# Peptides against a protein of PDB entry 8PQO: the designs that were tried, part 94

Target 1, 252 residues: chain A of PDB entry 8PQO
Amino acid sequence: VLLKEYRVILPVSVDEYQVGQLYSVAEASKNETGGGEGVEVLVNEPYEKDGEKGQYTHKIYHLQSKVPTFVRMLAPEGALNIHEKAWNAYPYCRTVITNEYMKEDFLIKIETWHKPDLGTQENVHKLEPEAWKHVEAVYIDIADRSQVLSKDYKAEEDPAKFKSIKTGRGPLGPNWKQELVNQKDCPYMCAYKLVTVKFKWWGLQNKVENFIHKQERRLFTNFHRQLFCWLDKWVDLTMDDIRRMEEETKRQ

## One batch from the design tools (peptide; made by RFdiffusion4, then SolubleMPNN)

Design b1_p17_1_s1 (from b1_p17_1, 7 letters changed)
Fold by OpenDDE base, seed 1:
Structure b1_p17_1_s1 (fold): chain B 252 residues (1-252), chain A 17 residues (1-17)
Amino acid sequence: as target 1 above (252 residues)
Amino acid sequence: MLLDPMETARLVAELTL
């Protein structure tokens, strides 16, 4: 098991982020050719548990069409079915990813707290002290180009170049996080993403767990760069606007 | 509120690319 807490600082409010996240998710889903193919939504309902109230979703990702033919032919039954269970009680979210074939030998859990701070809280997920000692805190700087793979880099998604016309935020210079403290008019937040990766195959555990973390880090970096650089597209939208956009997208 | 379906969708996309 490998745990890392990714801390993504953004020059947006917690409330703004809720809109921006949903918009950016919807936008990226539109840009993914065949992204909806093989996605089965089993459950999408409100939940209330242990004082947590939100939306629960259970999705199955059928990867049969997304893997090479030779992988599909050799894959055991259920190996290409990924289950995603997600609890959205914003500003808290939890996602649990499992595989039918691997069962208890595979787990990705992503627990996110969105806080109106600069990533300074320790153990925001309230882990036991012994568990917390083994968590690496990883700061993602959306302005740091060195954290972006060359193949993923787009100039229009570069926070160091982008300036929001609507909000005046950006471009984000090398010291942007320190400057935020002095800018009373610019909101900020941190997404604390505790990622737990479990891959219990002898000889492959560390390799696969580290690989998954690398991909998660890449995903979080790129996503939040997009979210910020799309600020002018979503900052004036309401949650009702987002819901309408989602409904329109479902009808297409 | 739709949960971030894109974390897994994007992860799956990145893992299959």
Scores: peptide ipSAE 0.047, ipTM 0.757, DockQ to the pose 0.204; fails the geometry check
Fold by OpenDDE base, seed 4:
Structure b1_p17_1_s1 (fold): chain B 252 residues (1-252), chain A 17 residues (1-17)
Amino acid sequence: as target 1 above (252 residues)
Amino acid sequence: MLLDPMETARLVAELTL
């Protein structure tokens, strides 16, 4: 098991981020060829548990069409079915990813707190001290081009180049986080993403767990660069606007 | 949802290959 807490600082408020996240997820999904193909939504309902109230979703990703034929032919039954269970009680979110074949031997858990701070809180997820001492804290800087793979880089998604017309935010220079503290009119937040990865196959555990973390970091970096650079597209939207957009997308 | 469906699918596909 490998745990890392990714801290993503953004020049947006916690309330703004709720809209921006939903917009950016929807937009990113539309921009990907075959985005909805092989996705089965089993559950999408409100939940209330232990004082947490939000939306619960259970999705299955059928990967049979997403892998080469030889992989599909050799894959054990259930190996290409990924289950995603998500609890969205913003500003708290939890996602659990499992596989039918691997069962308890595979787990990706992503727990996120969105806080109106600069990523300074320790153990925001309230882990036991013995568990917390094994968590690596990883800061993601959305303005740092060196954290972006060349194949993922887009100039229109570069926070160091983007200037929001609607808000005046950006471009984000090398010292943008320090400058933000002095800008009383610019909101900020941190997404604290505790990622737990378990891959219990002998000889492959460390390799695969580290690989998954590398991919999650890549995903979080790219996603939040997009979220910020799309600020002018979503900052004036309401949650009701987002819901309408999602409904319209489902009808197409 | 913290991960878009395509990114989740791509991540798993990369692990399977």
Scores: peptide ipSAE 0.033, ipTM 0.724, DockQ to the pose 0.482
Fold by OpenDDE base, seed 5:
Structure b1_p17_1_s1 (fold): chain B 252 residues (1-252), chain A 17 residues (1-17)
Amino acid sequence: as target 1 above (252 residues)
Amino acid sequence: MLLDPMETARLVAELTL
């Protein structure tokens, strides 16, 4: 098991981020080749548990079309079916990813708190001390080009070059986080993403767990760069606008 | 269909391609 807490600081409010995240997910999904193919939605309903209220989703990703034919032919039954269970109670979110074949031997869990701070809270997910001491805190700086793979880099998605016309935010220079503290009118938040990865196959556990974390970090970095650089596209939208967009997308 | 906010579909695609 490998745990890391990714901390993503953004020059947006917690309330703004709720809109921006949903918008950016929708936009990213449109641009992905084969997006939505092989996705089965089993459950999509409101939930209430232990004072937490939100939306629960259960999806199955059928990966048979996403792998080479020889892999599909050799894969054990259930090995290419991924289950995603998500509890969205913004500003808290939890996603649990499992596989039918691996059962207890495979888990990806992503728990996110969105807080109106600069990533200064320790153990925001309230882990036991023994567990927390093994969590690596990883800061993602959306302005740092060195954290972006060359193949993922786009100039139009570079926070160090982008300036929002609607809000005046950006570009984000090397000291943008320090400068932000002095900007009374610029909101800020941190997304604290605790990622738990378990892959209990002897000889492959460390390799696979580290690989998954590498991909998660890459995903979070690119996504939040996009979210910020798309600020002018979503900052004036309401949650009702987002809901309409989601409904329209479901009908296509 | 919209992806989950955690972009699981994108992660899955990167793992399988």
Scores: peptide ipSAE 0.037, ipTM 0.738, DockQ to the pose 0.228
Fold by OpenDDE base, seed 3:
Structure b1_p17_1_s1 (fold): chain B 252 residues (1-252), chain A 17 residues (1-17)
Amino acid sequence: as target 1 above (252 residues)
Amino acid sequence: MLLDPMETARLVAELTL
């Protein structure tokens, strides 16, 4: 098991982020060729548990069309089905990813708190001290080009070049986080993403767990760069606007 | 509101491509 807490600082408020996240997810999904293929939504309902209220979703990703034919033919039953269970109680979110074939030997859990701070809270997910001491805190700087793979880099998604017309935010220079403290009119937040990866196959555990973390970090970096650079597209939208957009997308 | 399919969809895409 490998745990890391990714801390993504953004020059947006927690309330703004709720809209921006949903917009950016929808937009990024449109840009993915075949992103909706093989996705089965089993459950999409409100939930209430232990004072947590939100939306619960259960999806299955059928990967049969995403792998080579020979892999599909040789794959055990359930090996190409990934289950995603997600609880969205913003500002808290939890996603659990499992595989039918691997059962308890595979887990990706992503737990996120969105806080109106600069990533300074320790153990925001309230882990036991013995567990917390094994968590690596990883800061993602969306303005740092060195954290972006060359193949992922787009100039239109570069926070160091983007200037929001609607808000005046950006471009984000090398010291943008330090400068933000002096900008009383610019909101900020941190997404604290505790990622738990378990891949309990002998000889492959460390390799696969580290690989998954590398991909998660890459995903979080690219996504939040997009989210910020798309600020002018979503900052004037309300949650009701987002809900309408989602309903319109479901009807197509 | 459907939870952001982005994290898993992108992860799945990166793992399978």
Scores: peptide ipSAE 0.040, ipTM 0.748, DockQ to the pose 0.219; fails the geometry check

Design b1_p17_1_s2 (from b1_p17_1, 7 letters changed)
Fold by OpenDDE base, seed 2:
Structure b1_p17_1_s2 (fold): chain B 252 residues (1-252), chain A 17 residues (1-17)
Amino acid sequence: as target 1 above (252 residues)
Amino acid sequence: MLLDPMGTARLVAALTL
């Protein structure tokens, strides 16, 4: 098991982020060819548990169409079905990813708290001390180009170049986080993403767990760079606007 | 299109490449 807490600081409020996240997810999904292919939604319903109210989703990602025929033919039953269970109770979210074949030997869990701070809270997910001591805190700096793969880099998605016309935020210089503390009129937040990866396969555990974390970090980095650089597209939208956009997107 | 807040589809794609 490999645990890392990714802390993504953004010059947006927790309330703004709720809109921006939904917008950016929708936009990113449009930009990905085949993003919805092989996705089955089993459950999509409101839930209430222990005072937490949100939306519960259960999705299956069918990989049969995404792998070569020979892989599909050799794959054990259930090996190409990925289950995602998600509890979205913003500002808290939990996602659990499992595989039918691997069962308890494979887990990706992503627990996110969105807090109006600069990533300074320790153990925001309230892990046991013994577990928390094994968590690496990883700060993602959306302005740091060195954290972006060359193949993922786009100038229009570079926070170090972007200037929001609507808010005046950006560009984000090398010391933007330190400068943000002194900018009383600029909201900020941190997304604390505790990622638990378990892959129990003899000889491959560490390799696969580290690889998954590398992909998660890449994904979080690119997504939040997009979210910030798309600020002028979503900052004036309401949650009702987002809901309408989601409904329109579901009809297409 | 299905909303994918955690990018599971993108993650899955990255794991299969």
Scores: peptide ipSAE 0.343, ipTM 0.873, DockQ to the pose 0.235
Fold by OpenDDE base, seed 1:
Structure b1_p17_1_s2 (fold): chain B 252 residues (1-252), chain A 17 residues (1-17)
Amino acid sequence: as target 1 above (252 residues)
Amino acid sequence: MLLDPMGTARLVAALTL
C-alpha cells in the first residue's frame, strides 16, 4: 500500500472551484476520444451518511474496447471491468476504484478535502497517527513547468503565462504562493487529495503502486493547470449554468 | 456525457496504454 497526499494550491475560492472543477471536467471529457464509451452508470443517487450529504455514483468502466483483441481473449472474467464508487459531498469527495477480478488485491482510493488555506493543514483526512506517518505529502505547483511532461505542455494551459481578464489573476510567477498571502482580494484554496493505492501482486506491488501515483500526479497537475487557465470561461458561471450544460451534454 | 471529476476514465486509459 502506498499513500500520498497531493496538495494542490489554487488562487480560487472553494466555491469557485466547485464550478471550475465541473466545467473543466466537462471540457476535458470532450477533449478525450471515446469519452463515456464503455462506461455504465449503475447508481446515481443522493446519499446521507454520518452527517455527510451528497451524490453517490457507481460506475463500471468496461475496458474490453480499450485493449487489444488478444488481451481481451486472454483476460480473466471481470479483469477488464473497473468499478468506481464515488461519494461527492463537496467540499469533500471520496472515490474508490476496484476491479472485479483482483478484488481486495487492488484498490485506488482518492479522498479530497477542499479547504480555504494554503496547504498548511496536517492530517486533514484524520488518519490514525500510525497511518499518517506513512503518508508522503506532495505539493503540486501549477505554475512550475518542471512538473509538466513535455508531451503534456501547452502554452495556453501555462499558469505562468496566463492572465485572467475577468479576475486579474495571474500570471503565476515562481513566488506566486507567497505573493498570494499579501493579495487581500485574491481568494485561495488547497485541494488535499489523499490517494491510497494498493496492488497486492508479488513482485509488482511497488512498481504498479508507484506507476499509478505517477499517473495520478500527472492528471492532477494537468487538470488544475487547465482549470486555472480556463478561469475566464467558468468564473461567471453558476452551479445552475453547469447543471444546464450537463443536461445539454446528456442529450447529445 | 458522464462527468468524471476524478479523471477515472483518463486514469484507466493511461493504465491500459
Scores: peptide ipSAE 0.324, ipTM 0.867, DockQ to the pose 0.232
Fold by OpenDDE base, seed 4:
Structure b1_p17_1_s2 (fold): chain B 252 residues (1-252), chain A 17 residues (1-17)
Amino acid sequence: as target 1 above (252 residues)
Amino acid sequence: MLLDPMGTARLVAALTL
């Protein structure tokens, strides 16, 4: 098991982020060709548990069409079905990813707190002290070009170049986080993403767990760069606007 | 299109490539 807490600082408020996240997810999904193929939604309903209220989703990602024929032919039953269970109770979210074949030997869990701070809280997910000792804190700087793979880089998604016309935020220079403290009118937040990866396969555990973390970090980095650079597209939207956009997108 | 806030589809794609 490998645990890392990714801390993504953004020059937006927690309330703004809720809109921006939904917008950016929808937009990113549109840009992914074939991303929706083989996705089955089993459950999508409100939930309430232990004072947490939100939306619960259960999805299955069927990979049969996304893998080569020889892999499909050799894959054990259930090996190409990925289950995602998600509890979205913003500002808290939890996602659990499992596989039918691997069962208890495979887990990806992503637990996110969105807080109006600069990533200064320790153990925001309230882990036991012994568990917390094993968590690596990883800061993602959306303005740092060196954290972005060349194949993922787009100039229009570069926070170091982008300036919001509507808000005046950006571009984000090397010291942008320190400068935020002095800018009373600029909101900020941190997304604390505790990622738990378990891949219990002899000889491959560490390699696969580290690889998954590398991919998660990449995804979080790119997504939040997009979210910020799309600020002018979503900052004036309401949650009702987002819902309408989602409904319109479902009809297409 | 389905909302994928955690990028599971993208993650799965990255793991299968």
Scores: peptide ipSAE 0.336, ipTM 0.869, DockQ to the pose 0.239
Fold by OpenDDE base, seed 5:
Structure b1_p17_1_s2 (fold): chain B 252 residues (1-252), chain A 17 residues (1-17)
Amino acid sequence: as target 1 above (252 residues)
Amino acid sequence: MLLDPMGTARLVAALTL
């Protein structure tokens, strides 16, 4: 098991992020080739549990169309079905990813708290001390180009070049986080993403767990760079606007 | 299509390549 807490600091409020995240997810999904193909929604309902109130979803990602034919032919039953259970109780979210074949031997859990701070809270997910001491805290800097793969880099998605016309935020220089503390009019938040990866297969545990974390970090980095650079597209939207946009997307 | 806030679809795509 490999645990890392990714801390993504953004020059937006927790309330703004709720809109921006949903907008950016929708936009990023449009840009993804083959996005949504092979996704089955089993459950999509409100939930209330342990003081959390939000939306629960259960999805299956069928990978049969996403792998070579020979892999599909040789794959054990259930090996190409990924289950995602998600509890969205913003500002708290939890996602659990499992595989039918591997069962308890495979887990990706992503637990997110969105807090109006600069990533300074320790153990925001309230882990036991023995578990917390094994968590690596990883700060993602959306302005740091060195954290972006060359193949993922786009100038129009570079926070170090972008300036919001609507808000005046950006560009984000090398010291933007320190400068943010002195800018009373600029809101900020941190997304604390505790990612638990378990791949209990002898000889491959460390390799696969580290690989998954590498992909998660890449995704979080690129997504939040986009979210910030798309600020002028979503900052004036309301949650009702987002809901309408989601409904329109469901009708397509 | 339901939104994918955690990017599971993108993650799955990256893991299958």
Scores: peptide ipSAE 0.342, ipTM 0.870, DockQ to the pose 0.230

Design b1_p17_1_s3 (from b1_p17_1, 7 letters changed)
Fold by OpenDDE base, seed 5:
Structure b1_p17_1_s3 (fold): chain B 252 residues (1-252), chain A 17 residues (1-17)
Amino acid sequence: as target 1 above (252 residues)
Amino acid sequence: MLLNPMETARLVAELTL
C-alpha cells in the first residue's frame, strides 16, 4: 500500500472550484478519444451518511475495447472491468476504484478535501497517527513548467502565461503563492487529495503502485492547469448552468 | 454521461493508451 497526499493550490475560491471542476471535467471528457464508450452507470442517487450529504455514483468501466486484442484474449474473466464508486459531498469527495478479478488485491482510493487555505493543514483527512506518518505530502505547483511532461505541455494551458480577462488573475510567476497572500481580493484554496493505492501481487506491487501514483500526479497537474487557464470560460457559470450542460451531454 | 470522471475516466485513458 502506498499513500500520498497531493496538495494543489489554486487562485480560486472553494465555491468557484465547484463550478470549474465540473466544467473542466466535461471539457476534458469531450476531448478524450473513446470517452463514454464502455462506461456503464449502475447507480446515480443522493445519499446521506454520518451527516455527509451528497451524490453517490457507481460505474463500471469495460476496458475490453481499450486494450490490444491479445490482452483481451488472455485476460481473466473480470480483469478488464473496473468499478468506480464515488461519494460527492462537495467540498468533500471520495472515489473508490476496484477490479472484479483482483478483488481485495487491488484498490485505488481518492479522498479530497477542498479548503480555503494555502495547503498548510496537516492530516486534514484525520488518519490515525501511525498511518499519517507514512503519507508523503506532494505539492503540485500549477505554474511550475518543470512538473509538466513535454508531451503534455500546451502554451494555452500554461498558468505562467495565462491572464484571466474576467478576473484579472494571472499570470502566475515563480512567487505567485507568496504574492497571493498580499492580494486581498484574490481568493485561494487547496485541494487535499489523499490517494491510497494497493496492488497486492508479489513482485509487482511497488512497480504498479508507484506507476499509478505517477499517473495520478500527472493527471492532477494537467487537470488543474487546464482548470485555471479555462477560468474565463466557467467563472460566470452557475451550478444550474453546469447541470444543464451535463443533461445536454447525456442526451448526446 | 459526464459524472465526476476526473479521477477514473482520465486515469483509465492514461493507463490503456
Scores: peptide ipSAE 0.065, ipTM 0.770, DockQ to the pose 0.198
Fold by OpenDDE base, seed 1:
Structure b1_p17_1_s3 (fold): chain B 252 residues (1-252), chain A 17 residues (1-17)
Amino acid sequence: as target 1 above (252 residues)
Amino acid sequence: MLLNPMETARLVAELTL
């Protein structure tokens, strides 16, 4: 098991982020050809548990169409079915990813707190002290180009170049996080993403767990760069606007 | 509300080489 807490600082409010996240997810889904193919939504309902209220989703990702033919032919039954269970009680979210074939030998859990701070809280997910000692805190700087793979880099998605016309935020210079403290009019938040990866195959555990973390880090970096650089597209949208956009997208 | 479809959908997209 490998745990890392990714801390993504953004020059947006927690409330703004809720809109921006949903917009950016919807936009990314539109840009992915076949992104909806093989996604089965089993459950999408409100939940209430232990004082947490939100939306619960259970999705199956059928990867049969997304893997090479030779992988599909050799894959055991259920190996290409990924289950995602998600609890969205924004500003808290939890996602649990499992595989039918791997069962208890595979787990990705992503627990996110969105806090109106600069990533300074320790153990925001309230892990036991012994468990917390084994968590690596990883700061993602959306302005740091060195954290972006060359193949993923787009100039229009570079926070160091982008300036929001609507909000005046950006471009984000090397010291942007320190400057935020002095800018009373610029909101900020941190997404604390505790990622737990479990892959219990002898000889492959560390390799696969580290690989998954590398992909998650890449994903979080690219996504939040997009989210910020798309600020002018979503900052004036309401949650009702987002819901309408989601409904329109479902009808297409 | 399409919940965090970001995490798995994008992860799946990135893992599918």
Scores: peptide ipSAE 0.068, ipTM 0.782, DockQ to the pose 0.200; fails the geometry check
Fold by OpenDDE base, seed 3:
Structure b1_p17_1_s3 (fold): chain B 252 residues (1-252), chain A 17 residues (1-17)
Amino acid sequence: as target 1 above (252 residues)
Amino acid sequence: MLLNPMETARLVAELTL
């Protein structure tokens, strides 16, 4: 098991982020070829548990069309089905990813708190001290080009070049986080993403767990760069606007 | 609202592409 807490600082408010996240997910999904293919939604309902209220979703990702034919033919039953269970109670979210074939030997859990701070809270997910001491805190700087793979880099998604017309935010220079403290009119938040990866196959555990973390970090970096650079597209939208957009997308 | 397919959809895309 490998745990890391990714801390993504953004020059947006927690309330703004709720809109921006949903917009950016929808926009990114449109740009993915075949992103909706093989996705089965089993459950999509409101939930209430222990004072947490939100939306629960259960999806299956059928990967049969996403792998080479020979892999599909040789794959055990259930090996190409990934289950995603998600509890969205913004500003808290939890996603659990499992595989039918691997059962208890595979887990990806992503727990996120969105806080109006600069990533300074320790153990925001309230782990036991013995567990917390094994968590690596990883800061993602969306303005740092060195954290972006060359193949992922787009100039239109570079926070160091982007200037929001609507808000005046950006471009984000090397010291943008320090400068933000002096900008009383610029909101900020941190997404604290505790990622738990378990891949309990002998000889492959460390390799696969580290690989998944590398992909998650890459994903979080690219996504939040997009989210910020798309600020002018979503900052004037309300949650009701987002809900309407989602309902319109479901009807197409 | 089909909330945030962000994490798994994009992860799956990155792993399978």
Scores: peptide ipSAE 0.061, ipTM 0.776, DockQ to the pose 0.192; fails the geometry check
Fold by OpenDDE base, seed 2:
Structure b1_p17_1_s3 (fold): chain B 252 residues (1-252), chain A 17 residues (1-17)
Amino acid sequence: as target 1 above (252 residues)
Amino acid sequence: MLLNPMETARLVAELTL
C-alpha cells in the first residue's frame, strides 16, 4: 500500500473551483479521443449519509476495446472491468476504484478536501497517526513547467503564460504562491488529494503502486493547469450552466 | 452531475495512451 497526499494550490476560491472542476472535466472529456466509450453508468443518484450530502455514482469502465487484442485474449475474466464508486459531497469527494478480477488485491482510493488555504493543513483527512506518518505530502505547482512532461505541454495551458482577462489573475511567476498571500483580492484554495494505492501482486506491488501514483500526479498536474488556463471560460458560469453543459455532453 | 469522472476516466486514458 502506498499513500500520498497531493496538494494542489490554485488562485481560485473553493466556490469557483466547483464550477471550474466540472467545466474542465466536461471539456477534457470532449477533447479526449474515445470519449465515454466503454463506460457504463450503473448508478447516478443523490445520497445522504452521516451528515454528508452529495451525488453517488457507480461506473464500470470496460477496457476490452481499449487494450491490444493480445492483452484482451490473455486477460482473465473481469480483469478488464474497472469499477468506480464516487461520492461527491463538495467540498469533500471520495472515489474508490476496484477491479473485478483482483478483488481485494487492488484498490485506488482518492479522497479530496477542498480548503481555502495554501496547503498548510496537516492530516486534513484525519488519518490515524500511525497511518499519517506513512503519507508523503506532494505539492503540485501548476506554474512549474518542470513538473510537466514534454508530450503533455501546451503553451495555451501554461499558467506561467496565461493571464485571465476577466479576473486579472496570472501569469503565475515562480514565486506566485508567496505573492498570493499579499494579494488580498485574489482568492486561493488547496485541493488535498489523499491517494491510496494497493496492488497486492507478488513482485509487482511497489512497481505498480508507484506507477499509478506517477500517473495520478501527471493527471492532477495537467488537469489543474487546464482548469486555471480555462478560467475565463468558466468563471462566469453558474452551477445551472454546468448542469446544462453536462446534459448536452451526454447527448453527444 | 457526473462529479469527479476526471479521476478514473483520465487515469484510464493515461494508461491506454
Scores: peptide ipSAE 0.066, ipTM 0.781, DockQ to the pose 0.205

